Peptides against a protein of PDB entry 6EJA. Designs and how they scored, part 179

Target 1, 276 residues: chain A of PDB entry 6EJA
Amino acid sequence: VEYMPANPVRIAFVLVVHGRASRQLQRMFKAIYHKDHFYYIHVDKRSNYLHRQVLQVSRQYSNVRVTPWRMATIWGGASLLSTYLQSMRDLLEMTDWPWDFFINLSAADYPIRTNDQLVAFLSRYRDMNFLKSHGRDNARFIRKQGLDRLFLECDAHMWRLGDRRIPEGIAVDGGSDWFLLNRRFVEYVTFSTDDLVTKMKQFYSYTLLPAESFFHTVLENSPHCDTMVDNNLRITNWNRKLGCKCQYKHIVDWCGCSPNDFKPQDFHRFQQTARP

## One batch from the design tools (peptide; made by RFdiffusion4, then SolubleMPNN)

Design b2_p27_7_s3 (from b2_p27_7, 7 letters changed)
Fold by OpenDDE base, seed 4:
Structure b2_p27_7_s3 (fold): chain B 276 residues (1-276), chain A 27 residues (1-27)
Amino acid sequence: as target 1 above (276 residues)
Amino acid sequence: PAFFARGRAPGPGGIGSHDPMEGGPLP
């Protein structure tokens, strides 16, 4: 018998979508949709066709809303963090949506467990934040991420301007830009005026792939540091041979990687994962 | 446990992830 929590958590799903993958998004949306959750969808400013499709969906469901603002994001762009931060503020200002967890998804994500299982798990760990760290040498992480480099997003490009210093007294961490954050921490990130949040927002506005490190770093240096779970509850198909080809050099002044689609032969990984 | 599988999200928006240990400066 599956565990049924007495006070089940309600989830704000933030969907960041782009391109023309309307059918894929529709399938994913149907798979994750539940009447007790909330769905806040940001469509890339350049994806007008997709925006029209998403608007149609939002008109059919009262718990689905589309961001009235739209950003043009690029791979590795600082604007992605801005998108998340603004969406968090919006969600907190929506007093009619009593959500407990923030979960970001893209059109390429898909649930591999049931909603009941997800809700049961998060209800048990409602005070925790789920962020996956790189789990290796931190100095190497900083170098490979280019955190000691200054970047500027302009004209759909991430320009590397030069070197910079990491703020003193800050323990930098990061890993995956896909996470699950509780409302309490989102409130802290959104409304805190302390030196940590203020400085990190400024620092990461000039950072490559900021969402892979911002929330980790803020959390671990905050009064909420004891709430971190080093697990983002995701499975990503990393194939370095296929995904690490410096394929974004025309967009960013840095080399990066991207995950790959799962194939049927990869499904065994869903059962053998050590992740909760 | 894992609850979501992450695939590739191609497109101009490029909301991609990065392998934190495989990045680096342009050659």
Scores: peptide ipSAE 0.501, ipTM 0.876, DockQ to the pose 0.788; fails the geometry check
Fold by OpenDDE base, seed 1:
Structure b2_p27_7_s3 (fold): chain B 276 residues (1-276), chain A 27 residues (1-27)
Amino acid sequence: as target 1 above (276 residues)
Amino acid sequence: PAFFARGRAPGPGGIGSHDPMEGGPLP
């Protein structure tokens, strides 16, 4: 990356973390930490030990805050989208944090490029939103995601209640639940009272894996639709044989997949071009 | 270009990714 921004973007990193991987989180945090960015950390309601550890970090850095509210999220649960939406609102209400981009990360994520490279890239494309679509048969996507099914999150389970219709006039899209969104679009999602945002928030409150589709769908049907870049700037080790075993059937009334950790033999996959 | 690598995040929090072309109703 040769671009040197005169007005570098500032990033709000939203970390959604759970479990007991304190050391892993600490390593990742140190790898992405910069004084000019902002870090807003949500710790799962059930992860009290991790919460205590994260609170200690937040007390040491002025640009690190922990959500005062905590949700008990589950795989595929609608509550995960609620977590993101509430975090977005919180971040917009923090007038002392002038962030330009929203980036969600988990404890399993790790930067593979430098902060300078990331900032340079996002500064060049500061008006764009980075969401990766499935890129294949959309009808199949809807069926496989269960978007035409009604789900209810209750008692730490996603219950499938029945069938539902996709809202008329809405072009549904989706793919990765990891993205980079500019502040302008986040403001739209948070504060717009138009029919699109209102209906989609309602629709996705009963949706399985809502974060994989909500922002895509809202963006593509919004006045901001021309800002979409079909690239989430992530690399994920997908191995269907290892990751697609219906391993979440005890949590959701649906079969799903999970990515795998990278191995040394996967190193070649980190080599990519500079163009989005 | 890619700036972040995504690994597996197992745990009760259920924070992870899904292959959009895989999955479906329970058998």
Scores: peptide ipSAE 0.499, ipTM 0.872, DockQ to the pose 0.790
Fold by OpenDDE base, seed 5:
Structure b2_p27_7_s3 (fold): chain B 276 residues (1-276), chain A 27 residues (1-27)
Amino acid sequence: as target 1 above (276 residues)
Amino acid sequence: PAFFARGRAPGPGGIGSHDPMEGGPLP
């Protein structure tokens, strides 16, 4: 028996999509669509075909909007964080969309539980923020992420310019760039003028893979730190042997990894109730 | 609990999902 909350949370789904995977996106969209939620879709500036397809969808549903601005994001690029931050601002300025949670998704994501289950869960934990940390040596994390390195996004490339210092007094953390954030925290990130938010926005403007660390770091050093749950409610198919081949060296001056697609053989993993 | 499965998002305009314990400087 599923619990139906009296005051169910409403979700702002922010979809960051690119390429030509229109059918995949459509399938995913249909799987997550509900009339009570909101869908704000950013299509990469270079993905015009997909943009046209998404625009068609947005015209069919009143709770689906497409960003009027579009960025040419790259893997690991600082512009991805800019995309999220701008989308957050936009969503907060949409007074006709009373959302309670911010969830980012891509065309490569798919729901593995029902909307009712998701809403029930988030309604129970509406005051929490769900961010998954790396869970290991923080110093190693900093080194591997290149957080102590200065990067510049320019000409669709992340240029490594040199070394930099981690801001003093800041507890740096990070892990997954897929998260669920409550409106209160998003408001803080968007409108706060305190030193933490200001400095971190500046710092992460020159950071590789900024979305994997920015929100973690800001949250943990903010007055909202007690709201963190070390769980992003996602299952990711990590296979380091396949996904860690420095495959993005042509885009970024760094070696990184990526998750792998799920295969039918991985179906049993969807039956898990919790991510390790 | 898990509610979403995350796959790969490759290609131009690709986004996110790095193993935070792997990677490093270019060879």
Scores: peptide ipSAE 0.496, ipTM 0.874, DockQ to the pose 0.789
Fold by OpenDDE base, seed 2:
Parts: C-alpha cells; sequence; structure tokens
Structure b2_p27_7_s3 (fold): chain B 276 residues (1-276), chain A 27 residues (1-27)
C-alpha cells in the first residue's frame, strides 16, 4: 500500500497537443485523469479537428479546460515557450484551481506509474522543481543548441538571423523541455519583474527550442536556485542513429533530433526506472 | 524515479524535444 500523504499535492497538467491523434490523446488522458487534478489543454491552431474533440472532453469534466487562445507552433519554435508562459499565467489567474505542481505533457507521453505514486512522491518533495540538465560540457551545449545564434519564428519557420551574445553574469543551463515545476516557482516566472526574468524572456523569444533551457537558466540564477532537482521524472528513448538525421531542416535553420518510440525490447528500461 | 515515458510526437510539424547535446548548424 502506498503512503497516503495528509496534504496531497494537486497537479495542473498542461497538455500541448497537435495533429489528428485524438484516440491516442484520449487514451493518455484517461490514464492520467483524476478528479483532484487539473487539466489545461492547448491545441495547435492548425488542428481544428483535434480542437473540437478536446472541447467535447472539456465539457464532460469540470477540471478540464481548453485554452481560449491557440498558437501555431512548430518544432523548435520560440512560440512553444510562449505557450507555456501564457498557460502558466492563465493557471495562476484561475483562483478556483488550487494546483501545487505544473507538469507539461504531449500526446506522445504516457504515465508509467500510478497517480498515487506520483502524488505521494511530489507531496514529499513539494518544495522542489524537477528539471533535467544535459549533464555534460556546457559550452558544447550552448553551441549545439545554437544559443549563441539569433532565431526568428515567422511563417512556420525558424529563421537563423545571425550571431548573438549570451547575457553576461548568467549561468546558462538546459536539457529536457519536459519538467515538473512547483507553483511558487511558476509564480516567480510569471509575475517577477526582476532583471533576470525580464532579460531571459526577451532572450528566449529569439531562441531555438527555448523550453529546453529557459526554465533551467531562470531557476538556477534565481533566489529559488536551491530548489532544483536534476531529474525530470521522465524516460525518453533517444536513438541518435534514428533520430538525428537533420530531419527538420525544412522547418528550422538548424539540425536537430527527435526521440523514438519505445519498443518491446526496451521494456527492461522501464523496470529499472520504475523501481521505488 | 520516472513517472512518464515519452515517445515520438505525432504529426507532420511536430513539437518539442530534441537531444540537447546533438544538432548543429546546417551543412
Amino acid sequence: as target 1 above (276 residues)
Amino acid sequence: PAFFARGRAPGPGGIGSHDPMEGGPLP
């Protein structure tokens, strides 16, 4: 029997979805749904069919809402960060939703542990923020991410405009764009007017794959820096041979990679990570 | 511990993650 915390955390799940995978999304939603949590769903502006399907779901559950605004996001686009930032503001303005944690998910994600296990864990570490860093050469990370390059999202393309300087006095970090953030840190990111937050919002509005670095960098340079845990509580199947083929050159002026689907032969990896 | 697994995102445009230590400028 899992430990039941006296004051269990409540989670705001932010689902960023696109395409036509309504059935897949429905399965994932059912797997993560709980009456004590909150679900805020953004559907890509171009995915009208999916939007209609998601609206139907939101009408069936009082703790499910759909963003009234919709962005046309692309792989690696700066607009993805804008989507998260706006959703965070919306969630903080929803006074009837007392959430404690922010968790972002896509239609390609799936839970591998129970809700009780997740809630128990996060309730124990309710004051922490979970962000996974690259864990290697930071200078190489900056170069490979193109953080020293200026990008502009326009006409469904990420245009590389030229070189730029990394802001002085800031320790840049990053890794995964999937994370778990506590409400306090989200409040800081949303409402702080300090130089760090202001400059980073501006800087990352012209950044490729900004969500992979923005929250890491802001957190580590903020008064909340001691709350960082170098673990995003996710498992991703990276296969460089299959996923790193510069397949997005038609969308972004940069070469990138994508994760791969898990296969039955990868089951042993789940067993290792699923241990308490 | 891990609580979520991520696969490949569906759709032509895609959204989200890449290997943070891979990639680079176009050849």
Scores: peptide ipSAE 0.497, ipTM 0.875, DockQ to the pose 0.720

Design b2_p27_7_s4 (from b2_p27_7 with G1P N6V S7G D12P A17S N18H)
Fold by OpenDDE base, seed 2:
Structure b2_p27_7_s4 (fold): chain B 276 residues (1-276), chain A 27 residues (1-27)
Amino acid sequence: as target 1 above (276 residues)
Amino acid sequence: PAFFAVGRAPGPGGISSHDPMEGGPLP
């Protein structure tokens, strides 16, 4: 029998979706849907068909909303962070949605545990933030991510403009752009006017793959630093031979990697994961 | 424990999932 907490957490799922994979999104949505959670969906500005489909879903469920604003994002683009930040503000301004956790997902993601298990776990650790760090050489991370390089998103391209300095006194960290953040930290990121948040928002507006580092860096340098858990509660199918071919050179002035889809033969990996 | 599997989301508006220890400047 699964433990049911007396005060279960409620989750704001932020879905950032694009393309034409309406059926896939619908399957994923059904898999994660629960009446006690909230779903806020951003559809890429260029994905009008998908937007129409998502709007239909939002009309069927009171706890599903679609962003009234839409951004045209690109792989590695700074606008992705803007999307998350704006969605966080929107969610905090929705006083009728008392959510406790922020979880970002794409249409290609899928739950591998039950809702009850997720809620039980997060209810136990409701004061924590779940961000996965690279766990290796930080200097190498900065170099490989291009954090010491200035980028500008313009005309659906990430232009490398030159070199820049990492802000002094800031411990930079990062890793996965998939995370679980508690409401308190999201409030801090959204409404704080301190020097850390202000400077980091500015810095990361000119950063490649900003969501992989912004929240890590802000959290670790903030008064909330003791709430970090180095685990994003995700499984990612990395295959560098397939995913690291500098395939985005036409979009960004940098070489990058992408995860791969899971195949049935990869399912055994889920059982071998030693992550809590 | 893990609760979600991360998939590939390719496309013009693709979400940026990246290996944090790979990548680099264009040759």
Scores: peptide ipSAE 0.507, ipTM 0.874, DockQ to the pose 0.795; fails the geometry check
Fold by OpenDDE base, seed 1:
Structure b2_p27_7_s4 (fold): chain B 276 residues (1-276), chain A 27 residues (1-27)
Amino acid sequence: as target 1 above (276 residues)
Amino acid sequence: PAFFAVGRAPGPGGISSHDPMEGGPLP
């Protein structure tokens, strides 16, 4: 028997999409669409065809909106964090959309549980924030992420400019850039003028892969630190042999990895997960 | 529990996860 919450949470799905995979996006959208949720879609500035398609969808559904601004994001670019932060601000300013959770998705993501199950779970843990940490050596994480390096996004490239220091008194953490954040924490990130938020926004504007660390770091050093759950409620098909080939060296002055698409032979991974 | 499967999102948008324990400076 599935738990049915008396006051179900409403979700703001932020879809950051690019490319030409309109059909894939449509399938994913249909899979996650519900009348009680909200969908805010950012289409890459360069993806005009996809933008036109998404605009058409937004005109058909009152709970679907497209960002009036569009960023040209790159892998590992600071602009991706800017996209999320601006989307958060926009969503908070939409007083007619009473959302409770922020969930980011790409066109390559897909739900593996029902909407009812998701809503039931999040309604039970509505005061929590779901961020997955690397769970290993933090010093190694900082080094491998290049957090002690200064990067500048310019001309569709992440330029490594030199070394920098991690701010004193800040416990840096990170891991996955896929998360679920409650409205209260999003409000804090968006409107707080405290030293933590201000300094972290500045710091991460020159950071590689900022979305993998910004929210973790801000949350863990904030008054909301006790709301963190080390789980992003995602399954990712990691295969280092396939995904870690320094394939983004033409975009960023750093080597990185990427997850792989799931194949039928990977189906067992959906059944054998250690995550709730 | 897991609710979403994360796929690879290649392309100009660069919306793909990174293994935080891998990578490093360019060779």
Scores: peptide ipSAE 0.506, ipTM 0.873, DockQ to the pose 0.799; fails the geometry check
Fold by OpenDDE base, seed 3:
Structure b2_p27_7_s4 (fold): chain B 276 residues (1-276), chain A 27 residues (1-27)
Amino acid sequence: as target 1 above (276 residues)
Amino acid sequence: PAFFAVGRAPGPGGISSHDPMEGGPLP
């Protein structure tokens, strides 16, 4: 009998969705839905059909809201970070939603543990932030991510404008753009006027794949640095042979990779205990 | 522990994760 914590955490799920995968989203939503959590859904500006479907869902559940603003996000676009930052601000301004954790998801994600297990775990570590770092050569990370390059998102494209310098005195880090952040850190990111947050927001507004590095970098250089856990509590199917074909060259002036969908033969990976 | 499986985002213009140790400038 998993004892429920005395003060269970409540989660704000931020769903960033696009396309026409309404059925997939519905399945995922049903899998993660709980009355004690909150769901804030951003639908890509171009995905009108999906937006209509999501609006219908939001009318059925009091703890489901749709962003009144919508961005046209692209793979690797700076606008993705803007989407998260604005969502964070919105969620903090919703005083009727007392959430404790921010979790971002897409329509392609799926829970592999129960809600009770998730809540129990996060309740135990409510003061921590869960971000996964690359765990290798940071210089290589910077080069591969193009962090030393200036990008501009315009006309549904990430244009590489030239080279730039990494800000001095900042320890840059990053990895996965999927994370779990506690409310306290989200408040800091949203409302702090210190040089770190201000400069990083500016820097990352011209960054490729900003969500993979912004929160890591801000957290590690902030007064909240001791709250970082190098684990995003996710499992991702990386297959370079399948996912690294420079398939986004038409969208961004950079080559990148994408994760692959899990197949039935990959299910054994969900049971691996090696990862905490 | 892992709580979520990350999938591939649908659509050519949609959001997707990136392998942080792969990629680079266009050839």
Scores: peptide ipSAE 0.501, ipTM 0.873, DockQ to the pose 0.778; fails the geometry check
Fold by OpenDDE base, seed 5:
Structure b2_p27_7_s4 (fold): chain B 276 residues (1-276), chain A 27 residues (1-27)
Amino acid sequence: as target 1 above (276 residues)
Amino acid sequence: PAFFAVGRAPGPGGISSHDPMEGGPLP
């Protein structure tokens, strides 16, 4: 018997999608769709076919909307953070969508538990923010992430311009760019005019892979720092041998790693991975 | 607990995760 909360949380799913994987997106969407949640979909500016498909879906469901603005994001690009920040603002301005949690997904993601289980869990921890940190040497993280380097997104490329200093008094952290954030924290990030948010928005506008660190850093240095849970509630198919081939060197002046798609033979990993 | 499986989203607009402990400057 699953616990049914009296006041279940409502989720704003932000889907950042690109390419031509319409069928995959459709399957994923059907898997996560519920009438009580909200779905805000950003389609890459270059993915017109997918945009048309998503628009059709949005017309069929009142709780599905497509961003009227579209960005041409790239792997590791600062514009991805801009996409999230703008979507957060949009969602907060939608007074008819009383969402409690912000969850980002891509077309390649898939739920591995039921909606009821997700809602029950988040309803229990509605005041928490779920961000996964690297959990290792922070100095190494900074170096490997290139946080001490200045990047500029221009012409669909992340240009490394030079070195920079991390602002003093800021505890930098990061890890996964997949997270679950409560509305209160999103409101803080969106509307706060304090020095932390202001400086970090500026800092991360010239940062490689900003979504992997921005929210962690802001949260941990904010009055909301006690709401952090070091768990993003995700399973990732990491295979460094396959995923760390500097495959994006043509897009970014940096080498990075990416997770791999799950294969049928990887199903056992879903069962073996145990996280709180 | 885990609720979502993360996949790779390759392509020009790719937004796949990065291993924060790997990578570095171009050789």
Scores: peptide ipSAE 0.498, ipTM 0.872, DockQ to the pose 0.798; fails the geometry check

Design b2_p27_8_s1 (from b2_p27_8, 10 letters changed)
Fold by OpenDDE base, seed 5:
Structure b2_p27_8_s1 (fold): chain B 276 residues (1-276), chain A 27 residues (1-27)
Amino acid sequence: as target 1 above (276 residues)
Amino acid sequence: SAEEEELLSTLTEEQRESYELLKEELE
């Protein structure tokens, strides 16, 4: 029997979607939807068809909303972080949505836990933040992520402009761009005016794949560092052969890894995976 | 770099200022 919390956490799912993955989105939505949670969906500015579909869904459910603003996000773009940050602000300003956790998802993502399991787990550890680190040599990570490189998002392209230095006194970390953040930390990231948050927001405005490192770095260097859990309760579907190549060279002056699309074949693997 | 100069020439003033500030801080 699973732990049944007296005060179950409510989750704000932030979905960042693009393209024509309506079927995938529908499947994922069906899998994750619960009346007690909240769903905030950002549709890429260029994905009008998908936007129309999502709007239809949002009209049917009171706990589903679509961002009134839409960004043209590119893979690896700094605008993705902006999307998350703005979504966080929006969610914090929604007084009628008492969410406890922020969880980001894409159409290619799929939860490996049942709702009950997830809620039970997060309710037990409601004061923690769950971010998965790379688990490798940090110097190598910095190089691979291009954190020591200066990028500029312009004209739907991430331009590599040159080298840069990591701010002194900052321990950079990162890994998965999928995270589970508690409301308290989200509030900190959103409203704090301390030097850490300010500098990191600026730093990551010119960073490739910022979501894979921003929250990790901010958390670990913040007064909330003791809330870090090196686990995002997800299976990152990375395939070096398929995803870790220069397939997005046309929009990014860097080679990196992209998430694999969820396939039905992966379902069995997900079911067999256990997370602490 | 040549690439940098070319890009800078196409940026808005706001973007350029932001970039310059970052460059000053991070170089």
Scores: peptide ipSAE 0.008, ipTM 0.359, DockQ to the pose 0.032
Fold by OpenDDE base, seed 3:
Structure b2_p27_8_s1 (fold): chain B 276 residues (1-276), chain A 27 residues (1-27)
Amino acid sequence: as target 1 above (276 residues)
Amino acid sequence: SAEEEELLSTLTEEQRESYELLKEELE
């Protein structure tokens, strides 16, 4: 039996799908669907068949919508970040969808925890943002991710243009492109006109795999930096003693523990101990 | 494809690995 919060969070699931993965999407959708959550689906511009299928699903559920705009995204392209950012803006403008958290998914993703577990966990930590860092040397991460290099997305390809400098005063971080962001932070990313957000949006417009580090970097350098949890709930084991276990099934899975399973000392283990 | 090889040649090892994972996801 899972803890039932008095004020359960409502989640906006943003699904970015591509290709002919209709069956996979349907399976995943059935697994994650709940009447209290919201589902916003972006279908790649080139995936017309899938788009038709998704539209059919959206017509059956009032809490499922499809993006009226469609981008042609490539693997690891900057356009993926644009897709997320635009989706965030759209979701914030949907006044009839009072969501509390933003979660990104693909057709290949599958939940390894129940909805109740996820909701209970997020309801307990509703003021936090969950992003998993790489856990390595930051300088090495920058080099390996090519953050010090300039890329251009053109003709469905990412082209390396040359070297660039990381903006001064910015602590770059990153890791998983799977994240759980609260509405407040999404609002900040979407509407803030401060130098940080502006520069980072520009910087990551020329970044390979931007979703793996954009939100990490923005969050850690923002006034919301204290809300970061270095965990995206995609771990194999939270605490062996507490029985928080997860199994990797697909590229992206989520897991969580009931709030009752957490002790105060456990939370600190999930928090970032050092800011890169 | 030739285009894919050209792209991969411009990537770091870690980026290549990430790309391959994404490719598997999208195919």
Scores: peptide ipSAE 0.013, ipTM 0.353, DockQ to the pose 0.056
Fold by OpenDDE base, seed 1:
Structure b2_p27_8_s1 (fold): chain B 276 residues (1-276), chain A 27 residues (1-27)
Amino acid sequence: as target 1 above (276 residues)
Amino acid sequence: SAEEEELLSTLTEEQRESYELLKEELE
């Protein structure tokens, strides 16, 4: 889909990054940067070097900000969800950033489609939320993901505390932890005081890999359930040789790759606009 | 890391796969 919408959506990109690969992050940032979008970057609390580098970048662009708070996240930990939720709240409180969509990225994510394609697509479907489901037996998913197990993140470790039950009346779903959420749904997740949101926030605070399931579950059980699109606009294995992990979509695609797998010549193919 | 090994020891096989994917995405 390539057209120029009359009212193009503006995207809040939330980047959750860690480590020391500042140059790679810089290249990725340049590849996805556009003046009409917003970039909110969380740097792991332990990644001080990267934080300093990111701060330097943020000072150069008015539409780039760094979270004033920083969490020590572990892969698959509940703190990752907390990071997203807090970022969402922050973004909603930034009245000077009129974003329409929330998209999460890592330092290894790269756009496959042009900015125009992405914006055109999201502008056409601005009322939808894009989350990719696991696409298999849900009971099996629950078991395999350990959703019926209680975890606690403490001291950079996920402790298994015991068994738990899925909340009554809740249809659990999940899949990819990469999602595209419209502002309306983000507002709902952030400010709703209904039993669903409250219960799920509590439930998923003790969940392993919560970002893979929280937003799916909340959305599908919410008044916004009809806005669900089972696709996160990611492409599968666009560069198998380099070990990239992607989910395929013919319209708009994004990929996550290991930063160590990228070569300088690869970056030019994914630039959305001229380097800032 | 030691912390990573401890985490992995608590995961199901599918969770481990998901973790590895996440690691690759966030590394």
Scores: peptide ipSAE 0.015, ipTM 0.432, DockQ to the pose 0.078; fails the geometry check
Fold by OpenDDE base, seed 4:
Structure b2_p27_8_s1 (fold): chain B 276 residues (1-276), chain A 27 residues (1-27)
Amino acid sequence: as target 1 above (276 residues)
Amino acid sequence: SAEEEELLSTLTEEQRESYELLKEELE
């Protein structure tokens, strides 16, 4: 028998999107939309066409908003972390949106589990945070991720400036840049003035691919460390013939492929949520 | 380096200060 929560969690979905794939985004949105959840969408500063399309969608739903600010989010850029952090702050300041969990998505992510399954699971474990670690040698991870290197994002490029040291006493970790974070931890990351959060925000401001490591590292070294679950959204190829990359996980299943590779005929395979 | 100086020249004063502080602490 499936678990039925008495007080189901409400999710804030943060969508970070770019390009011109408005049709794909629309289809994806319809697949994940539910009246009880919240959707906060950031459109890349350079994607004006997409921004106009997203604004049109947001005006149709009271639980859909678009960031009034926009960043140029390049691959591996520190600006991606900034986007998440600012989105978190915005969401916490929205007193009319009582969300319980933060989940990040892109236009390439599609659900392969039902909304009921997701909500039931998160409602059961509402005090936990879900981040998947790399599962290999940590020293190698640090080297490969360039965490011991200093980077600067400028002119839509990540510039390597030199070497740096990992802060003393900090256990660095990371892995997937897809995560499910509860409101309490998001509040901590957003408003805490302790040495850990302050130093890590500074450190990761000059980090390559910071979203793959920041939240892991902060959580594991924080008073909230006991809430960590080494798992997150499962990114699975919904269409194996397209050659999409996938990662197997046992908690929540999602499909992650390039939206430009999707065919309209394939969308019937996605799990649909309740629509208004 | 020359490249670093060129990059620093493109930063705001606040960004430059932040960078220098980080560099001093982490190098």
Scores: peptide ipSAE 0.000, ipTM 0.274, DockQ to the pose 0.023

